# Peptides against a protein of PDB entry 3T6J: the designs that were tried, part 160

Target 1, 375 residues: chain A of PDB entry 3T6J
Amino acid sequence: PIVESYIGFIESYRDPFGSRGEFEGFVAVVNKAMSAKFERLVASAEQLLKELPWPPTFEKDKFLTPDFTSLDVLTFAGSGIPAGINIPNYDDLRQTEGFKNVSLGNVLAVAYATQREKLTFLEEDDKDLYILWKGPSFDVQVGLHELLGHGSGKLFVQDEKGAFNFDQETVINPETGEQIQSWYRSGETWDSKFSTIASSYEECRAESVGLYLCLHPQVLEIFGFEGADAEDVIYVNWLNMVRAGLLALEFYTPEAFNWRQAHMQARFVILRVLLEAGEGLVTITPTTGSDGRPDARVRLDRSKIRSVGKPALERFLRRLQVLKSTGDVAGGRALYEGYATVTDAPPECFLTLRDTVLLRKESRKLIVQPNTRLE
Target 2, 372 residues: chain A of PDB entry 3T6J as posed
Amino acid sequence: PIVESYIGFIESYRDPFGSRGEFEGFVAVVNKAMSAKFERLVASAEQLLKELPWPPTFEKDKFLTPDFTSLDVLTFAGSGIPAGINIPNYDDLRQTEGFKNVSLGNVLAVAYREKLTFLEEDDKDLYILWKGPSFDVQVGLHALLGHGSGKLFVQDEKGAFNFDQETVINPETGEQIQSWYRSGETWDSKFSTIASSYEECRAESVGLYLCLHPQVLEIFGFEGADAEDVIYVNWLNMVRAGLLALEFYTPEAFNWRQAHMQARFVILRVLLEAGEGLVTITPTTGSDGRPDARVRLDRSKIRSVGKPALERFLRRLQVLKSTGDVAGGRALYEGYATVTDAPPECFLTLRDTVLLRKESRKLIVQPNTRLE

## One batch from the design tools (peptide; made by RFdiffusion4, then SolubleMPNN)

Design b2_p18_5_s1 (from b2_p18_5, 10 letters changed)
Fold by OpenDDE base, seed 5:
Structure b2_p18_5_s1 (fold): chain B 375 residues (1-375), chain A 18 residues (1-18)
Amino acid sequence: as target 1 above (375 residues)
Amino acid sequence: SVTIETGSTAPAGSFYPD
């Protein structure tokens, strides 16, 4: 087998300022079959990047073909085990030197194991589809999230010599119609500027890229889905995201007005964006469970994903990218924290829903990482 | 690395919040 390992100070999720890396290490074996799908995605990446909702001037000048592999983890040391990884975490290095992507396939497989009777917050009619397509949709989402999410977008930079990596005279901000008015100066990084929101903001951008690009037929074809199956994968991917946004409320601490998990905060933000789109796209309905206690149902109207959801996500995703590219921390924070705010205001009453989420919370799964041997 | 967390049927993540 092909063995891969990564060891070092890598992830910064445990740093509230998103700056200090936590020591992390894993040993894994390459899954060749699943890696082949990601290789096809990589082969199409340059073309797919053009489908993202920002001008080429806000995309990387040169496409650097990354590696992308699916890994079966033998051992993982860290504060948490991820489903996918994009490295390095330094945007400047990703833009100039390239990056690598991995999907932790057997970690995803653990997440796939769900009993129908324990599946919360979904309509009964959606449960079977969700169970059937959760795994495949996760593969699509992880691939897009890592490769075209984290792997996309340009930071406007003025170097130590005063030179810009963009033409100040010709590049136009698509949101304002004006020339670029802010950028990263020498020594400034994504994490240093955006600080407390940097990790969650970037995860939100990457998740949004996944949802947006999974609508593209070429993406589904790469993963081997066509016709009705492709549409079901899309539907379940979007459904999973809006459900995840509700589940995310577990990780909000009302008394501290903070989020304890960057990805969950990101998913809640996406839920808020899609709820704001209105027109019956997403509906969260408080209900009463069979036990007589509070419950809830999330409904996503499949027929409105492209007509309502896509345009809403497009506008939001473009704003995320523009604010990121220009280093506009004030604008970025205002946008992101606005959607990340949790109140009990009608109609959603998110604090009340949080109580329901906590009530319906299942025990966390134990991931066992045994030793392996050749016989 | 920048990571994505697994989906869950329960409100849980790959990280262990305090």
Scores: peptide ipSAE 0.022, ipTM 0.650, DockQ to the pose 0.061; fails the geometry check
Fold by OpenDDE base, seed 1:
Structure b2_p18_5_s1 (fold): chain B 375 residues (1-375), chain A 18 residues (1-18)
Amino acid sequence: as target 1 above (375 residues)
Amino acid sequence: SVTIETGSTAPAGSFYPD
């Protein structure tokens, strides 16, 4: 078997300012079958990047073919085990040297191994479909998230010599219709400028890319889904995201008005975006469980994903990218924190829903070292 | 690395497992 590993100060999620990496490492075995799907995705990446909702001027000047591998992790040392990884974290290196993507496939399998009777916040009619397609939909989402999410977009930079990596006279901000008015100066990075929201904001962008591009038939085909199966994978992927947005409330601390997990905050933001889209796309309904205690149901109207959801996500995702590219921290913070705000305002009453989420919280899952065999 | 973490009420992949 092909063994992969990495070690070092990599992820900065535990740093309030997103700058200092936590020491982590893993040992994993390559899953060749799933890796083949990701290789096909890589082969289509350059074309799929063009499907993203921003002008080419806001995309990387040169596509650098990355490596993408599905891994079955044997050991992971760190505060948490990711489902996917895009490295390096430095945007300059990603743009000049390229990057590597990995999907930790068996982590996904463990994390979402939920029995039907324990599956919270879904309509009964959705539970079987969700159980059937959550795995495949996660593969799609992780692939898109890492490769085309984290692997996309350009930062406008003025270097130490005063030169710009974009044409100031011709590049137009698609949101304002005006020339570019802000950029990253020498020494400024994504993390340094956006600081406390940088990680979550980027995760939100990447997750949004996943949802947005999973609607593309070519993507589903790459992963081996066609017809009704493809539509079910799309539906479950979106359903999972809106459900995750609700579950995310666990990681919000009302007393401190802060989020404790970047990805969960990102998922909540996406939920808010899709709720704002209205038109019955997403509905969260408080209910009473069979135990007589508070419960809730998330409903996603499948028929409105493309007509309502996609346009809403498109606008939001473009806004995220434009603000990121231009280093507009004020605009970016206003946008992102606006959607990340948790109140008890009707109709959603998110703080009340948070109590429900906590009430329905499952016990902590443990990942145990697997045994392996050669077949 | 920029990573995607698993999501649940108690995600195994969370960097902040509570």
Scores: peptide ipSAE 0.021, ipTM 0.653, DockQ to the pose 0.069; fails the geometry check
Fold by OpenDDE base, seed 3:
Structure b2_p18_5_s1 (fold): chain B 375 residues (1-375), chain A 18 residues (1-18)
Amino acid sequence: as target 1 above (375 residues)
Amino acid sequence: SVTIETGSTAPAGSFYPD
């Protein structure tokens, strides 16, 4: 088998300032069958990047064909096991040297094995569909998240010699209609500038790219979905994200006004964006469970994903990218922290919902390192 | 690495040897 591994100070999620890496490592085996889908996605990546909701001037100047493989993890040492990885974490290197994507396939497979009776916060009518398509939809989401999420967008930079990687005279900020007024100076990075929100903000951007591009027929075709199946995959992907936004409240600490998980914070932000879109797209309804205790239901109107959801996400995603590209920390922080704020304000009453989420929390799953053999 | 976190889980996927 083809064995892949990495080791070192890689992820900075545990650093409040997003700069210092946690030591981690894995050993994995390439899953050839699953890798084939991602290879097809890579083949279409250059064209799909053009579908993202920002001007070409805010996209990478040169497309660098990345690697993308599905890996079955044999061992993972770290504080958490991801479903996907995009490396390196340095935007400048991603732009100039390229990047690699991996999907941790067996991690994903385990995540799909949810018992119907334990599935929380969904309408009964959605549960079977969710169970059926969660896996396939998540494969799509991971592929898009890594390849076209983390792998997209340009940082405007002035180098140590004073040269810009963009034309200051002609490039226009699509949000303001003005010339570019801020950029990354020599020595400044995404993490150094955006600091405490950098990781979560970037995850939010990547997740949003996934939701946005999964609506594209070519993407679904790449993964082998057409017709009604494609629509179900889209629906379940969006439904999963909205549900995840609710579940995310577990990782918010009200007393400290902070989030403990970057990805969960990101998912909550997306939920807030889609709720703000209104028009009945997303509804969270407090209920009473069969045990007489608080429960909740998340509803997503399938018919409004394209008409209501997509435009809302498009605008939000564009704003995320523009603020990232220009190094506008003040604007970026204002936007992101605004959506990441958790209060008990009506109608959502998120702090109350958090209590419900905690009440309905499933027991902790244990990570078990598997054995494998050649037959 | 930038990752999608799935939380705690037990790996139970199919392994395809090369």
Scores: peptide ipSAE 0.023, ipTM 0.625, DockQ to the pose 0.050; fails the geometry check
Fold by OpenDDE base, seed 2:
Structure b2_p18_5_s1 (fold): chain B 375 residues (1-375), chain A 18 residues (1-18)
Amino acid sequence: as target 1 above (375 residues)
Amino acid sequence: SVTIETGSTAPAGSFYPD
């Protein structure tokens, strides 16, 4: 089998400033069958990048074909095991030198495991569909998240010689209608500049890309879904995201007004965006469980994903990218922290919902290091 | 790498609940 590995100070999720890497590493084996789907996605990446909701001037100047491989993890050393990886973590290198993507397939497989009786916060009518399509929808989401999420967008840079990587006279900020007024200077990075919000913000952007692009028929075709199956995969992907936004409240610490997990914070932000869209797209309803204790239900109106959800996500995602590209920390922080704020304000009453989430919390899944044998 | 995580990178290293 083909073996891949990496090791070092790579991910900075445990650094409040998003800069200092945690020492981690893995050894994994290539899953050729699943990798083929991601290879097809890579083949379409250049075209799909054009579907993202920002001008070409905010996208990479040229497409650099990345690697994308599905891996089965044999061993992983770190505080947490990711489902997908995009390297390097340096946006400047991503746009100039390229990047590599991996999906940790057997990690996802563990995440796919769902017991119907333990599946919280979904309508009964959605549970079977959710269980059926959770895995496939995750594959789609991970592929899009890594390749077209983390792998997309351009940072506007002025180098040490004063040269810009964009035309200052012609490039227009689509949000302001004005010329570009801010950029990254020599030595400035995404993480150094956006600091405390950098990791979660980027995860939010990548997750949003996944939701946005999974609506594209070509994406579902690449993964082998058509007709009703494709629509179900889309629905479950979006449903999973809004549910995850509710579950995310577990990782919020009210006393410290902080989040303990970047991806979950990102998912909460997306939930807030989709709730803000209104029109009955997303509904969270407090209920009473069969045990007589608080419960909740998340409902996503399938018929409004494209008409209400997509436009809302489009606007939000564009703003995320524009603020990132221009290095507008003040604007980016205002936007992101605004959506990341957790209060008990009606109608959602998120702090109260958090109590419900904690009450309904089930035992957490563990990854057990697998064995490999030769036959 | 920038990663998708199924759960927390807290010491528990667990997935989000079902």
Scores: peptide ipSAE 0.020, ipTM 0.638, DockQ to the pose 0.087; fails the geometry check

Design b2_p18_5_s2 (from b2_p18_5, 9 letters changed)
Fold by OpenDDE base, seed 5:
Structure b2_p18_5_s2 (fold): chain B 375 residues (1-375), chain A 18 residues (1-18)
Amino acid sequence: as target 1 above (375 residues)
Amino acid sequence: EVEVQESSTAPAGAYYPD
């Protein structure tokens, strides 16, 4: 088998300022079959990048073909186990030197074994479909998230010599219609500027890219889905995201007005964006469970994903990228924290929903080291 | 061969929880 490993101070999710890496390492075996799908995605990456909702001037100047591999993890040392990884975590290096993507396939597989009766917050009519397509939709989402999410977008930079990596006279901010007014100065990084929101903001951008691009037929084809199956994968991917946004409330601490998990905060933000879109796209309904205690149901209208959801996500995603590219921390923070705010205001009453989420929380399961054998 | 035992992801510590 092909063995891959990495080790070092890599992920900064545990740093409140998003800068200091946690010591992390893994040893994994390459899953050749799944890697082949990601290779096809890589082959289409340059074309798919053009489908993202920002002008080419806000995309990387030069496409660098990355590696993308599916890995079965034998051991993982760290505080959290990701489903996917994009490294290095330095945007400047990603732009100039490239990056590597990995999907932790067997980590994803652990999530696939959800029992129907324990599946919370979904309508009964969605449960079977959700169970069937959760795995495949995860593969799609992770692939897009890592490769085209984290792997996309340009930072506008003025180097130490005063030179810009963009034409100040011709590049136009698509949100304002004006020339670029802000950028990263020498020594400034994504994490240093956006600080406390940097990790979650970037995860939100990446997740949004996944949702947005999964609507593209070519993406589904790459993963082997066509016709009704493709539509079901799309639906379940979006449904999973809005459900995750609700589940995310577990990781909010009201007393501290703080989020404890960057990805979950990101998912909540996406939920808020899609709720704001209105028109019946997403509905969260408080209910009473069979036990007589509070429950809730999330409903996503499949027929409105493209007509309502996509445009809303497009606008939001473009704003995320523009603010990121221009280093507009004030604007970025205002936008992101606005959607990340958790109150008990109607109609959603998120703090009340949080109580429901906590009430319905399943016992934590352990992810254990897989077994290996020689055949 | 790598054998992965059946388990569900816990929200805590996993980036893509159930």
Scores: peptide ipSAE 0.076, ipTM 0.562, DockQ to the pose 0.080
Fold by OpenDDE base, seed 1:
Structure b2_p18_5_s2 (fold): chain B 375 residues (1-375), chain A 18 residues (1-18)
Amino acid sequence: as target 1 above (375 residues)
Amino acid sequence: EVEVQESSTAPAGAYYPD
């Protein structure tokens, strides 16, 4: 077996300002079969990047082929175990030197182990499909999230000598129709500028890329899905995301107006975007459980994913990228925090839903020291 | 094989926590 490891100050999720990395490390074994799918995804990455909803001028000038492997983790030291990793976390290095992608396959497998009777907030008609395709959809989502999410987009920079990495006269902001009016100066980074929202904003962008590109037939084909299976994987991926947006409320602290988990905040934002799209795409309905206590159901209209969901996500994702590229912190914060705001306003009544989420909270699964043998 | 235990606490950085 091929063994991989890393160690160091890597993720900054626990830093409120997104600047200080937490010391972490892992030892893992390569899953060859799943890695082969990611290799095919890498081979298509340059072309798939062109499918993202921003002009080439907002994408990297030169594509750098990354490594991408699926790993079965044997040990992970840190405050949290991810399902996927994209390193380094420095955008400048990602643009100039490249990056590596890792999917922690057995972490995803733990998430698959949820029993049908314990699945919350889903319609009964969706539960079996959800259970069947949750795993495959996660593989797709993580692959896209890491490779084409974190691995996409250009930062507009003025270097120490005053030179720009873009043509100020010809590059047009697709949102405003005007020339570029803001950029990163020498020494400014994504984290330093966007600070408190940097991590969750970037995760939201990456998750959105996943949802957006999972609609592409080539992506599904790479993962071995065609026809009805591909459509089911798409549906479950989107369904999982909107459900996750509801579950995310667990990680919101109303008293402090604070989010405690970057990915969950990101998923809540996506839920809000898709709810805003309207037209019956997403519906959250408060219900009463069999125990007489509050419950809820999330519904996603499969037939409206492409017609309603995709355009909404496209517009949102483009805005995220444009604001990121131009270093427009004010605009980015206004956009992101607007969707990240949790109130009890109708029709959603998210604070009330939060109480329901907490009430229906199930015990989490903890990965504990796996045994691996060669057979 | 991965051993899984139920926990009332969740890692802060878990990508797909239950």
Scores: peptide ipSAE 0.089, ipTM 0.586, DockQ to the pose 0.101
Fold by OpenDDE base, seed 3:
Structure b2_p18_5_s2 (fold): chain B 375 residues (1-375), chain A 18 residues (1-18)
Amino acid sequence: as target 1 above (375 residues)
Amino acid sequence: EVEVQESSTAPAGAYYPD
């Protein structure tokens, strides 16, 4: 339809247990031009799913061609406006009935309106490139995040009749080398099992899929990038993620040891993974701003994205998926909370960096609903 | 110009830009 809308209790991010949906609604208009690139991505989705770093046994048994539409939002009612949406939020329905993806194109466009002089935590040499390619890289990341992130992976399930949706004798856990020892029982869901970490964990998986698959030449071709432009889009996408991981510290509350935003927590986790990879891939350097107050710079070595970054992300992403598929809450929590822990330990001193992030925090952007008229 | 609000809570299935 030219006009799309939804309304109801849809997203559970505000529920500490990830179960209760927040009431949300939007009305939007289809952007046909922007939808075309996402249609091409959908056309390649089945093949691209095979590029994900887990065995086919951990992927959905049957590919269901989803819809993917770019939308210009007219009205959005909720606690926040997303740039992309994948619905339904139930993994069982995604596996059996399919799903729909939307990109809120005009929301993305607003995110691009960053003044160079206000762009924090980047090296001067990266600022112009970042500004130039932030938009295009976001299109790539959102598309991959929704379609191949949230739209990927299989949950191992035993139904109410005791039947398994996987072969217990032949399916091997790639992390342990053993048969599958845990799964979701009837009535158990991703949210019910992983509870407090479910939303952020899933966002982290989806973001990681985006970073991982954006390295694939076919993805860049789908979005119309080739040669040096494609490499710049990749670089800026990864750079944006590591920067976001630093910015994420704003949403951590040290006194409560909790995160207030699932996506930001996810981005911090990814930053930690890439920092752990070492070899000079990511560097965060505390500095002094022109005002004499604390500042920081994030540097990403472009030449090490494929050689250092990709393997680190591959291993991490595989672990995320395996733990999700098997319903291994203990393992999943240990992994995720480990990377999500914020301390002041050297060399990063993240709590100190948080103070810097808060000091350099930009004023809250207010999204105002636009007027639309027929011409 | 729509300023992107950093949503403190992102639902599963929604992407919030930085």
Scores: peptide ipSAE 0.091, ipTM 0.626, DockQ to the pose 0.221; fails the geometry check
Fold by OpenDDE base, seed 4:
Structure b2_p18_5_s2 (fold): chain B 375 residues (1-375), chain A 18 residues (1-18)
Amino acid sequence: as target 1 above (375 residues)
Amino acid sequence: EVEVQESSTAPAGAYYPD
């Protein structure tokens, strides 16, 4: 088999300042069969990048065709096993040298395992659909998240010699209508500038890209979904995200006003964005469970995903990218921390909902790492 | 016959908890 390995100080999720990498290592085997759909996504990546809600000037100058491989993990040494990986994590390297994507196929397989009786916070009418399409929707989301999320966008940089990687005279900030007024100086990085919000902010951007682009028919077609199936995959993907935003509250520590998981914080932010969109798109309703204890239900109005959800997410995603590209830490922090704030303010009462989430919390999954042998 | 390794999971990457 084709063996891939990664080892080093790679992910900085455990660094409060997002700068110091955790030592990580894995060994995996290439799953050629599962890599095929991601290769099709790669083949369409250049075109799909144009569908993202920012000007080409805020996208990478040169499209560098990445690799995207599905991997079956044999061993993983780290604090957590992701479903997907995009490396390197340095944005400057991503845009100038390229990047690689991997889907951890057997990790995804574990994620697909859902029992109806243990599925929390969904309406009964959605549970069977959710279970049916969770796996396929994950494939779509992971692929988009890694390839077109982490793999998109440009940082505006002034190098040590004073040269810019963008035309100061012609590039316009789509949010302000003005010329670019801020950028990364020599030695400044995404992580160094955005610090405490960098990891979660980037994950939020990537997740948002996934939700946004999964609405595109070409994406669903790449993954083999058409007609009603495609619409169901879209619905479940969005439903999963808003549910995840609620589940995310488990990873918020009120006493410290901090998040313990960058991805979960990101998902909460997205939930907040979609709630802010209003118009009945997303509704979280506190309920009483059959056991007489607090429960909750998340409802997503399918009919409003495109009309209400997409525009809200589009604007938010564009703002994320523009602020990232321009190195506008003040603006970026204000935006992101605003949505990441957890209070008990009505109507959502998120701190109260957190209690409900904790009450309904299930045990952590255990992943059994396989071995291989010669036959 | 197959010796396996066990690892606890937490939300990481694009993984979604149940």
Scores: peptide ipSAE 0.066, ipTM 0.589, DockQ to the pose 0.097

